# Peptides against a protein of PDB entry 2QAS: the designs that were tried, part 34

Target 1, 120 residues: chain A of PDB entry 2QAS
Amino acid sequence: PPEDLMQYEAMAQDALRGVVKAALKKAAAPGGLPEPHHLYITFKTKAAGVSGPQDLLSKYPDEMTIVLQHQYWDLAPGETFFSVTLKFGGQPKRLSVPYAALTRFYDPSVQFALQFSAPE

## One batch from the design tools (peptide; made by RFdiffusion4, then SolubleMPNN)

Design b2_p14_5_s1 (from b2_p14_5, 4 letters changed)
Fold by OpenDDE base, seed 5:
Structure b2_p14_5_s1 (fold): chain B 120 residues (1-120), chain A 14 residues (1-14)
Amino acid sequence: as target 1 above (120 residues)
Amino acid sequence: APLAPTVPPANDTE
């Protein structure tokens, strides 16, 4: 097949990462997500820029999936990364995840899914 | 096509 010098797939991936950012911004807005929407987000824990408790990240050496539905606080979706407070074993912990570290995004309510290539 | 997660989320849920 012909060589894609435009790298359209990469452009599309970047655009799709924007969907996640937009969705998180909606989740962070007053009132949160409209029910029954909720978000499953999977990311590479060792990707550059990922920040969180060492014990937690060590438990998930490759990928980690978090869900934003009923128990999430102070969701802050920035332009390049988002941060959020979640409970793990009853303990609140803060995570900071660059959008570039994402590998999957899923909203079960409407079965909307996105998959991304992330550095390994 | 992307599939739904097959593993449970790491954080506590309701």
Scores: peptide ipSAE 0.549, ipTM 0.845, DockQ to the pose 0.698
Fold by OpenDDE base, seed 3:
Structure b2_p14_5_s1 (fold): chain B 120 residues (1-120), chain A 14 residues (1-14)
Amino acid sequence: as target 1 above (120 residues)
Amino acid sequence: APLAPTVPPANDTE
């Protein structure tokens, strides 16, 4: 089969990452997400640019899934990464995750799912 | 089509 020198698959993946960014921007707007929408986000914890508590990241050496629904604060969706405060065992912790580190995105309310290739 | 997540979230949900 012929080689894809245009790298269309990579272009498509980047476009789909844009969907996550847009969704997070909606979530960060006043009033948050419209019910019953909520977001499950999975990412590679060792990917470049991922930042968070060492103990937490150590507990999840490969991938971690977070949910933005009832307990999230100060969601800041930037152009290349987003940051958010979540509670883990009752303790608030800040995470910073590049969109490039994402491996899965899911909104159960409408069964919308995306899967991505992320750096290993 | 991608599969829905099967692992529980790490953060507190309730």
Scores: peptide ipSAE 0.548, ipTM 0.844, DockQ to the pose 0.686
Fold by OpenDDE base, seed 2:
Structure b2_p14_5_s1 (fold): chain B 120 residues (1-120), chain A 14 residues (1-14)
Amino acid sequence: as target 1 above (120 residues)
Amino acid sequence: APLAPTVPPANDTE
């Protein structure tokens, strides 16, 4: 098979990561997401740039899934990463996740799903 | 097609 020197698959992955960024920006806007939309985000906890409480990240050595629906605060979607405050066992904790660390994105309300190849 | 998450979210939901 011919060699793809354009690396179209990588470009497509980048474009799709842009969908996640755009969705998070909508979620961060006043009023949040329009119901019943909510976001399930899965990421590699050991990926470069991932930041959060050591105890929490240690509990999830490979992947971790978070949901942005009823309990999330101060969502800040940047250009390369987003940060958000969530509760774990009743305790609020801040997470910072690069879009490049994502492996899955899902919105159950419309069954929209994306899967990404993330660094190991 | 991508599969929906099979693992529950880590954060509190309610």
Scores: peptide ipSAE 0.548, ipTM 0.844, DockQ to the pose 0.676
Fold by OpenDDE base, seed 1:
Structure b2_p14_5_s1 (fold): chain B 120 residues (1-120), chain A 14 residues (1-14)
Amino acid sequence: as target 1 above (120 residues)
Amino acid sequence: APLAPTVPPANDTE
């Protein structure tokens, strides 16, 4: 088959990553997400730009999933990455995750799901 | 179609 020199699939993926960014911006707004919406976000922990506690990232050498619902703080959705404070075993930890590192996004309240190809 | 996550979330939820 002919080569796609336009890289349409990549464009589509980027557009869909924009959905996640927009959703996180809504989550970061005063009052948070409108109930019952909440977000499951899966990402490659070794992807470029991912930052977090060594102990946590070591526990999840490939991917990890976080949920933004009841316990999240200081959510800061930037243009290329978001950061958020979550508790793990009762301990607050800060994560910074580029949107490019995402592999899955899911809002169970409306069964909305996205899947992405992320770098190893 | 994308599936829901199959693994539990890493962070505390309650």
Scores: peptide ipSAE 0.549, ipTM 0.845, DockQ to the pose 0.672

Design b2_p14_5_s2 (from b2_p14_5 with S6T T7V H14E)
Fold by OpenDDE base, seed 5:
Structure b2_p14_5_s2 (fold): chain B 120 residues (1-120), chain A 14 residues (1-14)
Amino acid sequence: as target 1 above (120 residues)
Amino acid sequence: PPLAPTVPPANDTE
C-alpha cells in the first residue's frame, strides 16, 4: 500500500481526542452530564503527565479505567489534560490525566465508543 | 468499531 506521508490516521486520532475533551467539558458544566450519560475513560497510567496517588497508579501499572457517573467531584477539563476527584475504597483522590494518555472512551448510555493509541 | 470496556472501573461507583 502507498505510504501516507500526511499521517491522516494521527490527525483523525487527534481530532477524536477533542471529542473526549468536549465531553468532559460538558460533564464539568453546571448540572453535570445529562442522564443517563456517563463516561468510562481508560488511560495509560505511565504516560507522561499522568499524576495521582502512588498506591493507586502502582495497582494499575499499564492502564486503568475510571467512570464518571455518580461519584466524581471537581472535574476540571483543561486544554491538554483533565483532573478529577474520585473515590477509591471510600477515599477521595485526585487524578490528572492528559488527553494524550487516553486509550478508550465509552458512554454506555448511547454505546458511543472511541479507541486511541497512546504513548508507551 | 471499538469495544466497550472489559475492565471494571477503578473508582467507587455506588
Scores: peptide ipSAE 0.550, ipTM 0.845, DockQ to the pose 0.684
Fold by OpenDDE base, seed 3:
Structure b2_p14_5_s2 (fold): chain B 120 residues (1-120), chain A 14 residues (1-14)
Amino acid sequence: as target 1 above (120 residues)
Amino acid sequence: PPLAPTVPPANDTE
């Protein structure tokens, strides 16, 4: 088949990553997400720019999923990455995740799902 | 279409 010199798939992927950024910005606004909306976010833990507790990241050598619903604090959705404080085993920990590291996004309340290609 | 995540979240949820 003919070669796509426009790289439309890559452009589409970047556009879809924008959906996640926008959703997180809504979640960070006063009052948080409108119930019952909540977000499941999966990302590659070894992707460039991912930052967090070494012990936690070591536990998930490939990818991990976090949920933003009841226990999350100081959500800061930037232009290239977002950071958030979550509890793991009762202990609060800060994570910073570039949007480029995402592999999945899901909101169970409306069954909205997105899948992304991320660095190996 | 994209499959819904089946892996449980790593962080505490309650």
Scores: peptide ipSAE 0.547, ipTM 0.844, DockQ to the pose 0.700
Fold by OpenDDE base, seed 2:
Structure b2_p14_5_s2 (fold): chain B 120 residues (1-120), chain A 14 residues (1-14)
Amino acid sequence: as target 1 above (120 residues)
Amino acid sequence: PPLAPTVPPANDTE
């Protein structure tokens, strides 16, 4: 088939990353997500821009999945990355994740799923 | 279609 010089697939992937950003902005708004919506987010822990406790990130050398439902605080969805405070073993920790680092997004309430190719 | 998560989340849920 002919060569796609427009790179439409990449543009589509970027547009879909925008869905995640929009969903997180809804989650960060007063009142949070409308029940029963909740978000499972998977990302590459070694991707550029990912920040968090060294011990935590070391425990997940490749990918890490977090869930935003009952236990999340100070969710701050920026334009290029989001940050959030979660508890791990009872201890609150802050994570900062660029949208470009995401590999999966899932909302079980409506079985909505997205998959992305993230940098190595 | 994309696969749903198969591993438990890293953070505490309750």
Scores: peptide ipSAE 0.550, ipTM 0.845, DockQ to the pose 0.645
Fold by OpenDDE base, seed 1:
Structure b2_p14_5_s2 (fold): chain B 120 residues (1-120), chain A 14 residues (1-14)
Amino acid sequence: as target 1 above (120 residues)
Amino acid sequence: PPLAPTVPPANDTE
C-alpha cells in the first residue's frame, strides 16, 4: 500500500484520545458524571509520564485498568494527562496518566468503547 | 469494534 506521509491514523487516534479527555472533564465537573455513566480506563503503567505509587505500579507491570464511578477524588484532567485519587485496598493513592498512555476507554452505561495503541 | 475490558479494575469500587 502507498505510504501515508500525513499519518492520518495517528491524527485520528489523537482526536479520539480527545474524547477521553473531554469525558474526564465532564467527570471532573461539579456533581461528577451523569448517572449511570462511569468510565473504565486502561493504560500502560510503564508508559512515559505515568506516575503513581511504586507498590501499585509494581503490581501491574504492564497494564492497569481503573474505574471512575463511586470512588474517585480530585480528578484533574489536564491537557496532556489527568490525575486522580483512587483507593486501593482502602488506601488512597494518586495517579497521573498521560492520555497517550491509554490503551482502552469504556463506558458500560452506553457500551461506548475506544481502543488505542500505546507505547511499550 | 473495541472490546470492553476483560479484567476487573484495580481500584476499590464499592
Scores: peptide ipSAE 0.549, ipTM 0.845, DockQ to the pose 0.694

Design b2_p14_6_s1 (from b2_p14_6, 5 letters changed)
Fold by OpenDDE base, seed 4:
Structure b2_p14_6_s1 (fold): chain B 120 residues (1-120), chain A 14 residues (1-14)
Amino acid sequence: as target 1 above (120 residues)
Amino acid sequence: PPSSEMFSRYEFPL
């Protein structure tokens, strides 16, 4: 097939990353997500810009999935990354995740799924 | 061409 010098695949993925950002902004608004919507977000833990407790991230050397439904706090969706407080082992932990680190996004309530190729 | 598998409607394995 002809060489794609436009890099349409990458552009499409970037556009779809915008869907994740928009969804998180809806989640961060007063009242949160409308029921029954909730989010499963998977990301590469070693991707550039990912930050959190060292002991937590060391338990997930490749990827981890977080769930945003009922037990999350201070969701802050920025333009290039989002941060959120979640409980792990009963303790609140702050995570910061660039959208570029995402590999999966899923809303089970409507079976909406996105998959991304994240940097290794 | 861009893959249509970038998004879908299915349940991910937990």
Scores: peptide ipSAE 0.021, ipTM 0.553, DockQ to the pose 0.039
Fold by OpenDDE base, seed 5:
Structure b2_p14_6_s1 (fold): chain B 120 residues (1-120), chain A 14 residues (1-14)
Amino acid sequence: as target 1 above (120 residues)
Amino acid sequence: PPSSEMFSRYEFPL
């Protein structure tokens, strides 16, 4: 097949990552996500830039999925990564995840799903 | 339910 020197696939993936970023920005707005929308975000836990409690991340050596629905705080969707506070074991924990680390995005309320390639 | 639950890719709620 012809060689794609434009790298359209990569550009499309970046654009779709933009959807995630935009969705998170909506989620970060006052009032949060409009019900019944909620987000499942899966990411590679060992990807560059991922940070969080070591005890938590150690439980998920490959990837993990977080849920943004009823309880999330201080969601800060930056340009290259987002950070959010979630409760684990009743304790608030801060996670920072680069968009490049994402492997899946899903909103069950409307069955909207995206998949991404990330560093293995 | 709390929205901080974690799932593996294959345990993802459908």
Scores: peptide ipSAE 0.036, ipTM 0.636, DockQ to the pose 0.451
Fold by OpenDDE base, seed 3:
Structure b2_p14_6_s1 (fold): chain B 120 residues (1-120), chain A 14 residues (1-14)
Amino acid sequence: as target 1 above (120 residues)
Amino acid sequence: PPSSEMFSRYEFPL
């Protein structure tokens, strides 16, 4: 088959990553997400730009999923990455995740799901 | 809640 030199699939994935960014910006607004909406976000833990506690990331050498529902703080959705504070084992931890590292996005309240290809 | 088949690994924040 003919080669796609335009890389349309990559462009389409980047556009869909914009949905996640927009949803996180809604979540970061005063009052947070409107109930019953909540977000499951899965990402490659070894992707470039991912940062967080070493012990936590070591526990998940491939992918991990975080949940944004009731217990999250200082959600900061930037243009290329977002950061958020979550409690793990009762301790607050700061995570920073580029949108390019995402592999899944899910809102169970309306069963809305997105999947992405991320570099290994 | 989603089944374990939906996600590779997850940790529910407390």
Scores: peptide ipSAE 0.032, ipTM 0.602, DockQ to the pose 0.142
Fold by OpenDDE base, seed 1:
Structure b2_p14_6_s1 (fold): chain B 120 residues (1-120), chain A 14 residues (1-14)
Amino acid sequence: as target 1 above (120 residues)
Amino acid sequence: PPSSEMFSRYEFPL
């Protein structure tokens, strides 16, 4: 087939990352996500722009999955990254994750799944 | 199409 100089696959991936951003914006709005929706978000912990406690990130050298359902605070979905406070071992910890670092997104309530190629 | 290959309705392993 002819060469794709438009890079449509990359554009499609970016568009799908937009779904995650939009979902997080809904989650951050007053009232949070409508029940029973909740989000499993997996990301590369070594990706550029990922930040959080060193001990936590070192525990997950490749990927980690966070769950946004009942125990999350101060979700702030920006244009290029989101930040959220979650408890690990009973301690609140702040994570900041660029959308580009995502490798999967899942809402079990409706079995909606997305997978992404993330940079190393 | 590429987009249809990137999403699906199925269970991810936890």
Scores: peptide ipSAE 0.021, ipTM 0.548, DockQ to the pose 0.050

Design b2_p14_6_s2 (from b2_p14_6, 4 letters changed)
Fold by OpenDDE base, seed 3:
Structure b2_p14_6_s2 (fold): chain B 120 residues (1-120), chain A 14 residues (1-14)
Amino acid sequence: as target 1 above (120 residues)
Amino acid sequence: PPSSEMASRYDFPL
């Protein structure tokens, strides 16, 4: 088959990452997500641009899953990454995650799932 | 619901 010089598949994947960004913007709006919607977000902890406490990221050298339902604070969804405060071991921790680092997005309430390939 | 720390320890089925 002919070589795809346009990289259409990569464009489509970027568009799907836009769904996650849009969902997080809804979660950050006043009142948060409409119940019972909540989000499971999985990302590569060593991906470029991932930032957080060194001790926390060291515990999860490959992937990490965070849950956005009741216990999250100061969700800030930017254009290239989002940041959020979550509790680990009872202590609040700030994470910054580029959308490009995501490998899974899931809303169990409606069984909506997205899966992405992220560089190792 | 599970804590974020607990969720990070498991691979949840989708």
Scores: peptide ipSAE 0.032, ipTM 0.648, DockQ to the pose 0.383
Fold by OpenDDE base, seed 1:
Structure b2_p14_6_s2 (fold): chain B 120 residues (1-120), chain A 14 residues (1-14)
Amino acid sequence: as target 1 above (120 residues)
Amino acid sequence: PPSSEMASRYDFPL
């Protein structure tokens, strides 16, 4: 098959990651996500740029799914990563996740799902 | 396709 030097598939995947970024920016806006929208975000915990509590990341050495619905604080969606405060074991902790680390995005309210390949 | 139930299997503990 002909070689795609433009890497269109990668560009398409990056564009789809942009959907997650845009959704998180909506979630971070003053009004937050419009109900009943909420986000399930799965990411590789060992991916470059992922940061959070050491004990938590050690407990989930491969992947972790977070839910952004009601119990999240200070969501900050940057251009390359987002950070958010969530409770783990009752303790609020800051988590920072590059969009490149994502493997899954899902909004159950409208059954919208995206899947991504992320570095191991 | 993915479901909320499937996603919840990997959810962080509240």
Scores: peptide ipSAE 0.026, ipTM 0.609, DockQ to the pose 0.093
Fold by OpenDDE base, seed 4:
Structure b2_p14_6_s2 (fold): chain B 120 residues (1-120), chain A 14 residues (1-14)
Amino acid sequence: as target 1 above (120 residues)
Amino acid sequence: PPSSEMASRYDFPL
């Protein structure tokens, strides 16, 4: 097959990451996501820019999936990363995740799924 | 070659 010097696959990936960002911005708006929409977000925990409690990240050495439906707080979707507070073991934990670290995005309500290449 | 299959409809978990 011909060599792709335009890197269209990477461009498509970046465009689709924009969908995640837009979805999170909707989730962060007053009233949250319109029911029944909710989000499963998977990311590489060791990717550059990922931050959170050391004990939590140690528990998930490769990738981690978080769910944004009813129990999330202070969702802040920035331009390059989002941050959110979630409970783990009953304790609130703050996570910061660059969109570039994402590997999967899923909304079960409409079975909408995205997959991404992320740093190993 | 590049694909548009990054977006799709399927069951969770992946």
Scores: peptide ipSAE 0.024, ipTM 0.557, DockQ to the pose 0.039
Fold by OpenDDE base, seed 2:
Structure b2_p14_6_s2 (fold): chain B 120 residues (1-120), chain A 14 residues (1-14)
Amino acid sequence: as target 1 above (120 residues)
Amino acid sequence: PPSSEMASRYDFPL
């Protein structure tokens, strides 16, 4: 097939990352996500811009999944990354994750799933 | 609901 000089696939992925951003913004709005919606977000822990506790990230050398349902605080979805406080082992941990680091997005309530290629 | 840490153990189908 002819060479795609427009890089449509990358453009499409970027657009779909926008879906995640928009979903997180809904989650961060007053009242949170409408029940029963909740989010499973998977990301590469070593991707550029990922930040979090060393002990936590060390436990997940490749990727990890976070859940935004009932136990999350101070969700701050920016334009290029989001940050959120979650409990791991009972302790609150702050994570900062660029949307570009995402590999998977899932809302079980409606079985909506997205998959992304993320930097290694 | 499962903790975020626990959630990493699940692989949801696409």
Scores: peptide ipSAE 0.035, ipTM 0.657, DockQ to the pose 0.420; fails the geometry check

Design b2_p14_6_s3 (from b2_p14_6, 4 letters changed)
Fold by OpenDDE base, seed 4:
Structure b2_p14_6_s3 (fold): chain B 120 residues (1-120), chain A 14 residues (1-14)
Amino acid sequence: as target 1 above (120 residues)
Amino acid sequence: EPSSEMYSRYEFPL
């Protein structure tokens, strides 16, 4: 096949990352997501810009999945990354995740799924 | 080569 010098796949991936950003902004709005919508977000824990407790990230050396349904606080979806407080082992932890670190996004309520390539 | 499926409406393995 001919060489794609436009890098359309990457552009499409970036556009779809915008869906995640938009979804998180809806989740961060007053009242949260409209039920029964909830989000499973998977990301590379060693990707550039990922920030969180060392013990937590060490437990997940490759990827981890977070669930945004009822037990999350202070969701802050920025333009390049989002941050959120979640409980792990009953303890609140703050995570900061660039959208570029995402590998998958899933809303089980409507079976909407996205997959992304992230740096290894 | 470019991916054919960027998203789906099928269940995702957890």
Scores: peptide ipSAE 0.022, ipTM 0.578, DockQ to the pose 0.048
Fold by OpenDDE base, seed 1:
Structure b2_p14_6_s3 (fold): chain B 120 residues (1-120), chain A 14 residues (1-14)
Amino acid sequence: as target 1 above (120 residues)
Amino acid sequence: EPSSEMYSRYEFPL
């Protein structure tokens, strides 16, 4: 096929990252996600803009998956990244993840899945 | 070359 100078694939990927942003905004609204919806979010831990406790990120040198269902607090979905407090080993830890760092998004309740190519 | 599918309704391996 001819060369795509419009970069439609990248545009589509960015649009789909918007779905994740919108879903997180729903999750952050009063009342949280409507039952039984919950979110599996996978991201590259070494991607630019990812931040969190050093020990936690060191434990997951490539990717990690977080689950937003019951044990999450202060979800703050911004325009370019979201932050959330989760418990690891019983301790609350704050993570900040750019949407560009995402590799997978999944809602098991309706089997809705997205996959992304993230920066190396 | 764009991929045929950007999203799906299937179960990811955990």
Scores: peptide ipSAE 0.023, ipTM 0.582, DockQ to the pose 0.037
Fold by OpenDDE base, seed 5:
Structure b2_p14_6_s3 (fold): chain B 120 residues (1-120), chain A 14 residues (1-14)
Amino acid sequence: as target 1 above (120 residues)
Amino acid sequence: EPSSEMYSRYEFPL
C-alpha cells in the first residue's frame, strides 16, 4: 500500500488522547464529574514518565486500571500527564501518568471507550 | 476506608 508520510494514524491517536485530557480536566473542576459519569483509565505501568509507589507499580508489572468516581483526590491534569491520589489497601497513593502511557479509557455510564497503543 | 478497585481487561466492569 502507499506509504503514509503524514503519519495520520499517529495524529488521530494523539487527538483522541486529548479527549482523555479534556475529560480529566472536567473531573478536576469544582464539583467533579457530573453524575453518573466516572472513568476507568488503563495505562502501562512501565511506560516512561509513570510515577508512583514502587510496591504498587511492582504489583502490576504490565498495566493497571484506576477508577475515578468518588474516591479520588487532588486530581491534577497537566498538559502531558495527570496526577491523582487514590486509596489502595486503605492507604492514599499518588500516581503520575503521562497520557502517552494510556491504553484504555472508558466511561461505563455512557459506554464511551477509547483504546490506544502505548510504549511497551 | 474504601480502596480503589483494580481491574484487568478481563475483569473490566462494563
Scores: peptide ipSAE 0.041, ipTM 0.637, DockQ to the pose 0.468
Fold by OpenDDE base, seed 3:
Structure b2_p14_6_s3 (fold): chain B 120 residues (1-120), chain A 14 residues (1-14)
Amino acid sequence: as target 1 above (120 residues)
Amino acid sequence: EPSSEMYSRYEFPL
């Protein structure tokens, strides 16, 4: 078949990153996500703009998954990245993740899943 | 080359 010089697949994936942003904005609103909705978010730990504790990121050299359900604080979904405080081993740690670094989004409550190709 | 589906409903593998 003819080559796609428009790169429609990449365009569509970038557009769908907006769904994650919108979901996080709902999660950040007063009262948080409506029960029983909760989010599994996977991202490339070495992608440009990813920031967090060195020990934590070193433990996950490729990608890691975070869960937003009952133990998260100060969720701040910006236009190009989001930041959130989570507990790892009982210690609060701040993560900052560009939407471009995402590889997977999942809400188990309704089995809704998105997958993305993220550059390093 | 673009996929017909960009999202899905399925059970997440554990």
Scores: peptide ipSAE 0.023, ipTM 0.578, DockQ to the pose 0.046; fails the geometry check

Design b2_p14_6_s4 (from b2_p14_6, 4 letters changed)
Fold by OpenDDE base, seed 5:
Structure b2_p14_6_s4 (fold): chain B 120 residues (1-120), chain A 14 residues (1-14)
Amino acid sequence: as target 1 above (120 residues)
Amino acid sequence: PPSSEMYSRYEFPL
């Protein structure tokens, strides 16, 4: 089969990762996400650039899913990664996740889903 | 696409 020297698949995946970044920027704006939108975000916990409490990340050796609905604070969507504070077991935890580490993005309110390949 | 039920199996932030 013909060789794709343009790397279209990679470009397409990067573009779709941009959707996640854009959605998080909307979520970080004053007023937060418009009801009833909320986000389920899954990422590889051992991917380069992922940071957070060791005990929390150790509990999820492969991947974990976080939800951004009403219980999230200080969401900071950067250009290459986002950080957010969430409560686990009632305790606030700060996570920093590169967009490249994402494997799933889902908004149940409109059944919008994206899946990505992430570093193993 | 996956449904929300697929994610209900995960542990989520409180």
Scores: peptide ipSAE 0.036, ipTM 0.604, DockQ to the pose 0.071
Fold by OpenDDE base, seed 1:
Structure b2_p14_6_s4 (fold): chain B 120 residues (1-120), chain A 14 residues (1-14)
Amino acid sequence: as target 1 above (120 residues)
Amino acid sequence: PPSSEMYSRYEFPL
């Protein structure tokens, strides 16, 4: 096949990352996600821009999956990253995750799944 | 075209 100089695959992945951003914006809106929707978000913990408690990130040296369903607070979906407060071991902890760090997005309620190639 | 694996309706392992 001819060489793709447009890099359509990468553009498509970036567009699909926009779906995650839009979904998180819906989740952050008043009332949160409509039932029964909830989100599984997986990301590379060592990707540039990922921030959170050092002990937590050390526990997950490769990937980490967070669940946004019932126990999450102060979800703030920005243009390039989102931040959210979650409980780990009963303690609230703040995470900031660039959309570029994502590897998986899943909504089990409708079996909607996305996969991404994240930086190594 | 983009890989169909990027978008699908199936369950990921948790």
Scores: peptide ipSAE 0.021, ipTM 0.561, DockQ to the pose 0.050
Fold by OpenDDE base, seed 4:
Structure b2_p14_6_s4 (fold): chain B 120 residues (1-120), chain A 14 residues (1-14)
Amino acid sequence: as target 1 above (120 residues)
Amino acid sequence: PPSSEMYSRYEFPL
């Protein structure tokens, strides 16, 4: 096939990452997501810009999936990354995840799914 | 062309 000098695949993924950002901004608004919407977000834990407790990230050396439904706090969706507080083992942990680190986004309530190629 | 798998309506395996 002809060489794609436009890098359309990457542009398409960047556009779809915008959907994740927008969804998280809705989730961060007062009242949260409208029921029954909730979000499964998978990301590469070793991707540049990912930050969180060392013990937690060590437990998930490749990818981890977080769920934003009922037990999340201080969701802060920025322009390049989002941060959120979640409980792991009953303890609150703060995670910061660049949108570029995402590999999957899923809302089971409407079976809306996105997949991304994230840096290794 | 862009992969159709980037956008879909299906259930991811847990």
Scores: peptide ipSAE 0.021, ipTM 0.558, DockQ to the pose 0.040
Fold by OpenDDE base, seed 3:
Structure b2_p14_6_s4 (fold): chain B 120 residues (1-120), chain A 14 residues (1-14)
Amino acid sequence: as target 1 above (120 residues)
Amino acid sequence: PPSSEMYSRYEFPL
């Protein structure tokens, strides 16, 4: 097949990453997500720009899934990454995740799912 | 083009 020099697939993936960003901005608004909406977000923990506690990231060397429903704090959805505080083992941990690191996005309440190819 | 799995309404395994 002919070579795609426009890289249309990458463009489409970037556009769909915008859906995740928009959803997180809704989650960060006063009152949070409208019930029963909640978010499962999966990302590559070794992707460029991912940051968090060493013990947590070492526990998940490939990828991890976080849930944004009731127990999350200080959600800050930026233009290229989001940060959020979640509890792991009863302790609050701050995570920073670039949208480019995402591999899955899911809202079980309406069965809305997105899947992405992320860098290793 | 992107696969249908990229944008779908199904449940991912947790």
Scores: peptide ipSAE 0.022, ipTM 0.558, DockQ to the pose 0.042

